# Designs tried in a protein design run: peptides against a protein of PDB entry 5HB3. Part 37

Target 1, 150 residues: chain A of PDB entry 5HB3
Amino acid sequence: RQMQDRCMSEYNQRIRNAPEGSIDPFRMACYKIIGRCDLSNRSLDGLQTDVNDWIWLQFNLARETDRSLELAGESYGLAELQASIREIGLKHFPKTAAEDTNGSFGMFFYLQILAGMFEQAIAYLYPFSYVDAVHFAIALTYYGLLRPVD

## One batch from the design tools (peptide; made by RFdiffusion4, then SolubleMPNN)

Design b1_p13_7_s3 (from b1_p13_7, 5 letters changed)
Fold by OpenDDE base, seed 5:
Structure b1_p13_7_s3 (fold): chain B 150 residues (1-150), chain A 13 residues (1-13)
Amino acid sequence: as target 1 above (150 residues)
Amino acid sequence: SEPTEEQIKEMLS
């Protein structure tokens, strides 16, 4: 807690006193991850990142704890992450094979699996690849991760 | 509306 408070103090001081883009982006990343500063912006500006970096960040920022234990406005859990992935899917990923121009359906399937959205992931994959969907469904069921549809 | 969505869009483009 003391470390977090110190990070918050330094973050607030630097954002007020430093010109935009003058702060080391890695230092800002530390404030984001360790200090949980400004979680309304769940990105790392000034750093070259890929999808794996992004998803790693989301999971590190997410907390499966009582929101009352977190700073006001700084709460973010698995449910919110799943909602974000769903929204990203709706906006940026193909809904059908006919819409898939770049083969990006696999990435969205991957993101849903990482976020524990197993039923939705299988349902999404099925129209793109029947064989793969069945294989993953069998595997997920075997490990007790896939539930029957109600 | 979050920078995250735009970042993902950029990475996928």
Scores: peptide ipSAE 0.038, ipTM 0.691, DockQ to the pose 0.315
Fold by OpenDDE base, seed 4:
Structure b1_p13_7_s3 (fold): chain B 150 residues (1-150), chain A 13 residues (1-13)
Amino acid sequence: as target 1 above (150 residues)
Amino acid sequence: SEPTEEQIKEMLS
């Protein structure tokens, strides 16, 4: 795509020649999203964002590629995002209701749902809120998103 | 504890 090529070209030029902070953050965001420039940095520096903006960006940057043609660590897709979310959960979110001090379990549930980790999300939510877990399970099943246990 | 957005971004980067 010629637009993408242009973005990459401009990005490469500007990143080398432009003084720090002189480039419009929105322009840089465009280079990242459209041109897929500097994907090692999966954030929008200089922009105020929330969790929804962040996760939106992750999905836009996550692409299915022919991994056989890429070196290890060069590809980033949904699987990598899901793995990262699992890791985040293990490190930063409560594993039991007793560990929950501020209701943060809901955020981890939210992240898992957004990442398509439906079974894991429901399983996680269940001990915190039985009612909510059941309701979500019903809804997800109805729309064909929840899979049975293997 | 709940991580900040920045911490999450760092982990996913």
Scores: peptide ipSAE 0.037, ipTM 0.698, DockQ to the pose 0.112
Fold by OpenDDE base, seed 3:
Structure b1_p13_7_s3 (fold): chain B 150 residues (1-150), chain A 13 residues (1-13)
Amino acid sequence: as target 1 above (150 residues)
Amino acid sequence: SEPTEEQIKEMLS
């Protein structure tokens, strides 16, 4: 907590006093990840990142903590991430094989798996590729990650 | 193909 308090203090001070673009992006990343500063902005500006970096950040920022216990007054948990992924799917990914024009279903499956949405991921994948869905289902069940009776 | 981070950010916005 002492470190977090220090990070928050430094973050707030720099945000208020430093000229725009003068703060080291890596330092800002540290404040966000370690200090839990400005969690409403779940991106790292000024850094070249990819999808893997993005999802890594989301997981690191996700906390299963009551908002009342958060120092910054902000809460972002796994549930919120999963909700975001679900919304992304509804808006930007095919819902059926008939809607799939570019094969993007695999990416949404990937995002769901990463977010721990195993049952939903398998259910989603099945109409696109039943063979792959079955193989993943077997593997996930073996490792105790899939609930057979959902 | 995998979406870029910017595309994902746009989707989340």
Scores: peptide ipSAE 0.042, ipTM 0.718, DockQ to the pose 0.131; fails the geometry check
Fold by OpenDDE base, seed 2:
Structure b1_p13_7_s3 (fold): chain B 150 residues (1-150), chain A 13 residues (1-13)
Amino acid sequence: as target 1 above (150 residues)
Amino acid sequence: SEPTEEQIKEMLS
C-alpha cells in the first residue's frame, strides 16, 4: 500500500511537472505495471512494442479482485480486457473470409483465446477454418473451457 | 477510439 501510494505520487508529479519526453519511458512503465497508475491508459508511451508486449501488459494490469478494496483508478479486470479485444476485433480484424486479405484472422483468434474468450474465439474461427475450429473446440471442451450454448 | 485500439492498429498494419 505504501509503495503504491508513493508510485502514484511520483507518477502524478511527473506527468504534471516534467517536460514532455524528459521522463524515462521505462520508469513510466514501472509506475503503470507495479504502481497501477493511470490504468485508463493501457499503453506504454515511448516504447517500441508489439502485440505480444501489448497482451502481456493487459494481463499484468488486469486484476480479478474485489473492486471495493481497490482505490479509484486501480481497478482493471478481465472483463475490461475482453471488452477491449472485442472492440479491436470489430474495428481491425476481418469479419468473414472474404474480408481477410492478409490472413490476420489467426491473430484475432489468438487474442481471444489468450483472453479466455473461448466460445467467441471458436465461433470466429469457424468460418475461416472449419477443421481448426473443430479441433480447438474439442480440446477446449475436454478441459471444461468451452460451453456449448453460450 | 481509445489509445489501445490505435496502438493495435499500428502494430497490425
Scores: peptide ipSAE 0.039, ipTM 0.705, DockQ to the pose 0.282

Design b1_p13_7_s4 (from b1_p13_7, 5 letters changed)
Fold by OpenDDE base, seed 1:
Structure b1_p13_7_s4 (fold): chain B 150 residues (1-150), chain A 13 residues (1-13)
Amino acid sequence: as target 1 above (150 residues)
Amino acid sequence: SEPSEEQIKEMLA
């Protein structure tokens, strides 16, 4: 708690008093990840990031605690991340093989798998690649992540 | 939250 309070104080002071662009973006990232400062902004400004960086950040910023114990503010856990991934899919990724112009379906499948959306991921992949969907379904079942049909 | 426009462009490349 003391460390978090200090991080919040330093973060607020720097945002208010430092010239624009003078703050080390890596330091700001530390305040966000370790200090949980300004979690409403889930991006790292001033850093070149890829999809892996983005998803890693989302997982780190997500709360591991039970939502019921959170007294104040917006709760963001795995469920909220899964909702975000769903929305990203609806906006930016092909819904059918006929809409696929660049082969980006694999990236959306990947994001769903990382977010633990296994059933949805397999269902999504199936019309694009039957063989891959079946192979992943078998693998996920083997590891106990999919429930076999009785 | 959603990824940035740049991140989306990378995802779609």
Scores: peptide ipSAE 0.139, ipTM 0.799, DockQ to the pose 0.764
Fold by OpenDDE base, seed 3:
Structure b1_p13_7_s4 (fold): chain B 150 residues (1-150), chain A 13 residues (1-13)
Amino acid sequence: as target 1 above (150 residues)
Amino acid sequence: SEPSEEQIKEMLA
């Protein structure tokens, strides 16, 4: 696309010619998102971002890779994002209700739902809040997103 | 990729 080519050209020119720290971080973010420049770095340096910004960025940078391209170790898609969320959960979130000290289980449930990890999200939520897990399970089943296990 | 330390702190807050 003409716009993408222009973004790539401007990005390359600015990175080569601009003094370090002189580039507007919002402009750099635009080059990353629209121009898909420097996708090896999935963070927005110089910007104050929250969890919603982070997850939004990950989804935008992720490509639906055909299974044939999965052989190339450089593809970042939904599966890789789901793996990242799983790893974050294992490192930073409570695994059981007994480990829950600050009620952060809801955030990890939220991240799993956003990533389409519905079965895992419900299974995770169940020991923390039985009522909420059942309500979400019913809703997800109604919309065809959760398959009942026989 | 993992979120930054600041983002993780916010998530746990």
Scores: peptide ipSAE 0.203, ipTM 0.831, DockQ to the pose 0.758
Fold by OpenDDE base, seed 2:
Structure b1_p13_7_s4 (fold): chain B 150 residues (1-150), chain A 13 residues (1-13)
Amino acid sequence: as target 1 above (150 residues)
Amino acid sequence: SEPSEEQIKEMLA
């Protein structure tokens, strides 16, 4: 708590008082990741990041807030991340094999798997690659991550 | 919260 409060204080002070662009982006990243400052903005400004960096950041920010500390702050958890991935899929990825021009379905499948959206991932993959979907379904079932739909 | 446009382009590439 003390470290978080200190980070918040420093973050707020720097945002308010520092000239625009004068703050070290890496320091800002530390405030974001460690201090959980300004979680409404889930991006790292001033840093060149790829998709892997983005998803890593989302996972780090998506901490299970113990419901007990209902600090009135915006809770960002796995559910919110999953919702974000779903939205990304709906907006940017092919919904059917007929819409797939670049083979990007695999990336969306990958993102869903990373986010623990196993049932949805398999269901999504199935029309693109039946064999792969079955293989992953078997594997996920083996590890207890996929439940058979009754 | 969505990836940047550049990140999305990379994902779709």
Scores: peptide ipSAE 0.237, ipTM 0.852, DockQ to the pose 0.773
Fold by OpenDDE base, seed 5:
Structure b1_p13_7_s4 (fold): chain B 150 residues (1-150), chain A 13 residues (1-13)
Amino acid sequence: as target 1 above (150 residues)
Amino acid sequence: SEPSEEQIKEMLA
């Protein structure tokens, strides 16, 4: 707690007092990840990041809601991440095979799997690749990750 | 938060 308080204090001081662009982006990333400072901003400014970096960051920032001490306003968990992925899918990924020009459906499938959205991932994949969807469904079922419809 | 436009472009590439 003392470390977090110090981190937050330093972070706030630097954000308020430092000229724009003067703060090392990596240091800011450390404050965010380790110190959990300014969790409302889930981006790393000044760093070139890819989708893997993004998803990694989201998972690191996500915490289980059971820790009573996290201020309700800063609660970000798996459910919120899943909601974000759903929104990304609706906005940026093909909904049907006919809309798929670049084969990007696989990336969205991948994101859903990483986020534990197994049923949705399979349902999404099915119209693009029946065979792959069935294979993944079998595998997920085998590992107890896919719930059979009763 | 949504990924950056660059990240989205990379995802769609």
Scores: peptide ipSAE 0.158, ipTM 0.819, DockQ to the pose 0.778

Design b1_p13_8_s1 (from b1_p13_8, 4 letters changed)
Fold by OpenDDE base, seed 5:
Structure b1_p13_8_s1 (fold): chain B 150 residues (1-150), chain A 13 residues (1-13)
Amino acid sequence: as target 1 above (150 residues)
Amino acid sequence: SLPTPEQIAEMLA
């Protein structure tokens, strides 16, 4: 709590008082990740990031147990992440094999798996790769992670 | 604010 309060104070001071572009992006990232500062902004501005960085950040920021200690409106959990992934899929990923021009279906499948959206991931993969979908379905079922539809 | 789906798409590209 003391650390969080300190981070919040420093973060706010820097955001308000520091000249534009003068703040170390890595330091700001630390305030966000460790200090839980400004969690409404779930990006790392000024840093080169990829999809792995993004998904790592989302999982890091997602907290269920510590919500009571977080500022109002800064709560973010797995459910919200899953909703975000669904939205991304609807807008930016191919829905059918015919729409797939760059082979990006695999990335969306990957994101869904990481977020625990197993049934949806398998259903999505099926029209792109039947064999892979079946194999993943078998594996997930074996480990009790997939709920077969009746 | 949450990263927009567009921002994520750009990162995925």
Scores: peptide ipSAE 0.038, ipTM 0.680, DockQ to the pose 0.320
Fold by OpenDDE base, seed 3:
Structure b1_p13_8_s1 (fold): chain B 150 residues (1-150), chain A 13 residues (1-13)
Amino acid sequence: as target 1 above (150 residues)
Amino acid sequence: SLPTPEQIAEMLA
């Protein structure tokens, strides 16, 4: 707790008082990941990141907690991440092959798989690539990760 | 507050 308090103090001081562009972005990342500072902000400003960095960060920041002890605005677990992925999909990814102009369906499939949304991922992939969807479904079923319809 | 889906999409682009 002493370490956490110190991290929080330093983080807040730097955010409020440091000149613009003077804060080491890697140090700020450490405050976020290790110190659990400002968890409502899920981005790492000043760092060049890709989708893999983003999803890695989300998993590290997400926690399985007793929801009765946390405020709704401060709680973020796998369920909240899955909800975010679903919402991103609805707004920003193609629903059918006819809507796909740049092959972005694969990225959304990838995000769903990483987030453990296996049934949704297979259902999404099926109209884009039947063969790939079937192969993934077989593999996921074999390992007990997919619940097929009876 | 948590990032909006739009903000996340921008980060993914």
Scores: peptide ipSAE 0.035, ipTM 0.667, DockQ to the pose 0.212
Fold by OpenDDE base, seed 1:
Structure b1_p13_8_s1 (fold): chain B 150 residues (1-150), chain A 13 residues (1-13)
Amino acid sequence: as target 1 above (150 residues)
Amino acid sequence: SLPTPEQIAEMLA
């Protein structure tokens, strides 16, 4: 708790008082990930990131804890992450093959799988790639991650 | 926060 409070103090001080462009983005990332600082901002400013970096960060920030025990009232769990993935899908990914101009459907499928949204992921993939959807459905069922229909 | 359209485009490029 003491370490976390110190991280929060230093993080807040730096974002308010440091000259523009002088903040070490890696240090700030450490405060966010380890110190749980500013969880409402789930990005790493000043760092070039890809989709793998983004999803890795989301999982690191996500905690299945009692919200009443979270510092500064900030909480983010798996449910919130899944909600974020759904929202991203609605805004930025194709719903049908006709809307897919750049082949991005696979990336959204990938994000849903990582977030444990297995049934939704298979349902989404099916109209884009029948063969892949069937193969993933079989594999997920085998490992007990997909609930089959009786 | 959610990524911006520009960030999504960059991640998917």
Scores: peptide ipSAE 0.034, ipTM 0.666, DockQ to the pose 0.499
Fold by OpenDDE base, seed 4:
Structure b1_p13_8_s1 (fold): chain B 150 residues (1-150), chain A 13 residues (1-13)
Amino acid sequence: as target 1 above (150 residues)
Amino acid sequence: SLPTPEQIAEMLA
């Protein structure tokens, strides 16, 4: 708690008072990850990141905790992560095979799988690759991860 | 081929 409070204080102080570009982005990342500061902003400004880094960050920030128990007053759990992925999908990924120019559907499928959105992932993949969707569906069902809609 | 992680990152930026 003390550490978190300190991180939050330092983070807020720096973000407010430091000149633009003067803050060590790695330090800020530490405040975000360890101190859970400013969870509404789930990006790492000033750092070169890829999709793997992004998703890693999201998972690290995701906590299944009661909001009342978080000192930051910000809660970001798996549900919120899933919501974020859904939003990203709607904005940045093809919805149909016809819209898929770069084959990016696979990445979105991957992200959904990582986030445990199995049903949605399968449903999404199906129009792009029937065979793959079926195979994944079988596998997920085997492991009891897929909840078929009755 | 799937987009590279960098390409996806750019899309998501």
Scores: peptide ipSAE 0.037, ipTM 0.698, DockQ to the pose 0.123

Design b1_p13_8_s2 (from b1_p13_8, 4 letters changed)
Fold by OpenDDE base, seed 2:
Structure b1_p13_8_s2 (fold): chain B 150 residues (1-150), chain A 13 residues (1-13)
Amino acid sequence: as target 1 above (150 residues)
Amino acid sequence: SEPTEEQIKEMLS
C-alpha cells in the first residue's frame, strides 16, 4: 500500500511537472505495471512494442479482485480486457473470409483465446477454418473451457 | 477510439 501510494505520487508529479519526453519511458512503465497508475491508459508511451508486449501488459494490469478494496483508478479486470479485444476485433480484424486479405484472422483468434474468450474465439474461427475450429473446440471442451450454448 | 485500439492498429498494419 505504501509503495503504491508513493508510485502514484511520483507518477502524478511527473506527468504534471516534467517536460514532455524528459521522463524515462521505462520508469513510466514501472509506475503503470507495479504502481497501477493511470490504468485508463493501457499503453506504454515511448516504447517500441508489439502485440505480444501489448497482451502481456493487459494481463499484468488486469486484476480479478474485489473492486471495493481497490482505490479509484486501480481497478482493471478481465472483463475490461475482453471488452477491449472485442472492440479491436470489430474495428481491425476481418469479419468473414472474404474480408481477410492478409490472413490476420489467426491473430484475432489468438487474442481471444489468450483472453479466455473461448466460445467467441471458436465461433470466429469457424468460418475461416472449419477443421481448426473443430479441433480447438474439442480440446477446449475436454478441459471444461468451452460451453456449448453460450 | 481509445489509445489501445490505435496502438493495435499500428502494430497490425
Scores: peptide ipSAE 0.039, ipTM 0.705, DockQ to the pose 0.280
Fold by OpenDDE base, seed 5:
Structure b1_p13_8_s2 (fold): chain B 150 residues (1-150), chain A 13 residues (1-13)
Amino acid sequence: as target 1 above (150 residues)
Amino acid sequence: SEPTEEQIKEMLS
């Protein structure tokens, strides 16, 4: 807690006193991850990142704890992450094979699996690849991760 | 509306 408070103090001081883009982006990343500063912006500006970096960040920022234990406005859990992935899917990923121009359906399937959205992931994959969907469904069921549809 | 969505869009483009 003391470390977090110190990070918050330094973050607030630097954002007020430093010109935009003058702060080391890695230092800002530390404030984001360790200090949980400004979680309304769940990105790392000034750093070259890929999808794996992004998803790693989301999971590190997410907390499966009582929101009352977190700073006001700084709460973010698995449910919110799943909602974000769903929204990203709706906006940026193909809904059908006919819409898939770049083969990006696999990435969205991957993101849903990482976020524990197993039923939705299988349902999404099925129209793109029947064989793969069945294989993953069998595997997920075997490990007790896939539930029957109600 | 979050920078995250735009970042993902950029990475996928």
Scores: peptide ipSAE 0.038, ipTM 0.691, DockQ to the pose 0.314
Fold by OpenDDE base, seed 3:
Structure b1_p13_8_s2 (fold): chain B 150 residues (1-150), chain A 13 residues (1-13)
Amino acid sequence: as target 1 above (150 residues)
Amino acid sequence: SEPTEEQIKEMLS
């Protein structure tokens, strides 16, 4: 907590006093990840990142903590991430094989798996590729990650 | 193909 308090203090001070673009992006990343500063902005500006970096950040920022216990007054948990992924799917990914024009279903499956949405991921994948869905289902069940009776 | 981070950010916005 002492470190977090220090990070928050430094973050707030720099945000208020430093000229725009003068703060080291890596330092800002540290404040966000370690200090839990400005969690409403779940991106790292000024850094070249990819999808893997993005999802890594989301997981690191996700906390299963009551908002009342958060120092910054902000809460972002796994549930919120999963909700975001679900919304992304509804808006930007095919819902059926008939809607799939570019094969993007695999990416949404990937995002769901990463977010721990195993049952939903398998259910989603099945109409696109039943063979792959079955193989993943077997593997996930073996490792105790899939609930057979959902 | 995998979406870029910017595309994902746009989707989340």
Scores: peptide ipSAE 0.042, ipTM 0.718, DockQ to the pose 0.131; fails the geometry check
Fold by OpenDDE base, seed 4:
Structure b1_p13_8_s2 (fold): chain B 150 residues (1-150), chain A 13 residues (1-13)
Amino acid sequence: as target 1 above (150 residues)
Amino acid sequence: SEPTEEQIKEMLS
């Protein structure tokens, strides 16, 4: 795509020649999203964002590629995002209701749902809120998103 | 504890 090529070209030029902070953050965001420039940095520096903006960006940057043609660590897709979310959960979110001090379990549930980790999300939510877990399970099943246990 | 957005971004980067 010629637009993408242009973005990459401009990005490469500007990143080398432009003084720090002189480039419009929105322009840089465009280079990242459209041109897929500097994907090692999966954030929008200089922009105020929330969790929804962040996760939106992750999905836009996550692409299915022919991994056989890429070196290890060069590809980033949904699987990598899901793995990262699992890791985040293990490190930063409560594993039991007793560990929950501020209701943060809901955020981890939210992240898992957004990442398509439906079974894991429901399983996680269940001990915190039985009612909510059941309701979500019903809804997800109805729309064909929840899979049975293997 | 709940991580900040920045911490999450760092982990996913």
Scores: peptide ipSAE 0.037, ipTM 0.698, DockQ to the pose 0.111

Design b1_p13_8_s3 (from b1_p13_8, 4 letters changed)
Fold by OpenDDE base, seed 1:
Structure b1_p13_8_s3 (fold): chain B 150 residues (1-150), chain A 13 residues (1-13)
Amino acid sequence: as target 1 above (150 residues)
Amino acid sequence: SEPSAEQIAEMLA
C-alpha cells in the first residue's frame, strides 16, 4: 500500500505540474499498469497502440472479482469489460453481412472470444461465416468453453 | 460516446 500511495502521489504530481508532452508516456503507462493510478482513464496517451494493446490493457487494469467489493464505485472487472465490448459492437461493428463493407466482423468476433463471450461470439459469426462458426463451436466445446447442445 | 469504443474504431480504421 505504501508503494501504491507513492506511485499515486508521483503520478498526480506529474499530471498537474509537468508541461504537456514532457513526461515519458512509457513511465506514465507504468504508473497506470503497475501502480494502478487513474484507472478511470483506460487509455495510454502519447503511445501508438492497436486493438491488441487495448484489450491487453483492459485485462490488466480490470480488477479481480475479490477486490470489487472494497471499491464498489470504481470496480471494473470482466463483466464490465464484456459490457464495453458489447457496446463497441453495437456502435462500430457490422450486425449483418450486408453492413460489412470492410471485413471487420472477424475483429469483433476476436474481441468477444478474448473476453470469454463464447456463445455470443459464435452466434455473431454464424451469419458471416458458417464454416468458421462451426469450427470454433467444435473447438470451444472440446475445451469445455461451450456447452454442447442436447 | 464511450472512449474505448472510439479508440477501437480509430485503431481499426
Scores: peptide ipSAE 0.049, ipTM 0.749, DockQ to the pose 0.270
Fold by OpenDDE base, seed 4:
Structure b1_p13_8_s3 (fold): chain B 150 residues (1-150), chain A 13 residues (1-13)
Amino acid sequence: as target 1 above (150 residues)
Amino acid sequence: SEPSAEQIAEMLA
């Protein structure tokens, strides 16, 4: 807690007082991840990132509500992450095979799986690729991750 | 073809 408080203080001070672009983006990342500073902004400016980096960051920033509220005054947990994934899906990914122009459905499926949205992921994949959906469903069921749907 | 990881990352930002 002391470290986090210190990080927050330093972060706020630097954001307010430092010239734009003068702060090391990696240092800013540390403040974000370790200090949990400014969790409303869940991106790392000045760093080249891919989807895996993004999702990794989201999981690192996601915490149980109680702890998050105590330390940062913000609530961001798995539920919020999952909500974000859903929102991203609605905005950027095809809902049906007819809307699929570039085959991006697979990426959204991947993101849903990473976020633990297994049932939704399978349901989403099914109309795009029946075979793949069935295979993943079998695998997820085997590992006890997929709940049977009635 | 599927978009690159970078393209998706931009969409996610």
Scores: peptide ipSAE 0.042, ipTM 0.717, DockQ to the pose 0.124
Fold by OpenDDE base, seed 3:
Structure b1_p13_8_s3 (fold): chain B 150 residues (1-150), chain A 13 residues (1-13)
Amino acid sequence: as target 1 above (150 residues)
Amino acid sequence: SEPSAEQIAEMLA
């Protein structure tokens, strides 16, 4: 599209020619989100962001697309996001209550729920909080989001 | 205490 081509041109020009620290970080964010420039970098430099900003960005960059028409390096959908969250969990979050020293299990549970990883989220939460895991499981099952094991 | 949002963001980056 015309807009995307313009964004790519401007993005490349600014990255090459702009003095260090002179680029408007919000404009760069627009190039990333709307123009889909440099999608290999899934962060926003120069902006104060938190975990909610991060996950919002990931969802906006993810696309439901015909994977048969996209190159593997350019394809990023929900499945790829879920894979990223899984990898982050393996590296940075406790696996058991005994490993949890700072209460971070709740954040990883939250990220999994947002990404639609319901079965994995419940399974993860269970050893940390049995009661909460059961309550969430009941609710998710009621709304058809969790498939009970037969 | 639980890590701050900034700490989590750093971990995710």
Scores: peptide ipSAE 0.044, ipTM 0.715, DockQ to the pose 0.127
Fold by OpenDDE base, seed 5:
Structure b1_p13_8_s3 (fold): chain B 150 residues (1-150), chain A 13 residues (1-13)
Amino acid sequence: as target 1 above (150 residues)
Amino acid sequence: SEPSAEQIAEMLA
């Protein structure tokens, strides 16, 4: 708690008082990840990041609501991440094979799997690759991760 | 957040 308070104080002071671009992006990342400062901003400005970095950050920032003494406004958990993935999918990923120009359907499938959205992932993959969808469905069922749709 | 979604889309593009 003391460390968090200190981090928050330093973070706020730096954001307010430091010239733009003068703050080391890696230091800011440390304040965010370790100090949990400014969790409403879940991006790492000034750093070159990819999808793997993004998803890693989201999982690290995510906390279960039940154990977090965090203020309700700062709560971000798996459910919120799943909602974000869903939103990303609706806006930026192909819904049909005809819309897929870059083969990006696989990435959205991957993101859904990482976020534990197994049923949705399989349902999404099915029209793009029947064979792959069936194989993943079998595997997920075997490991008890896929719930049979009634 | 909207910025995150857009950033991801840019990364995937």
Scores: peptide ipSAE 0.045, ipTM 0.734, DockQ to the pose 0.345

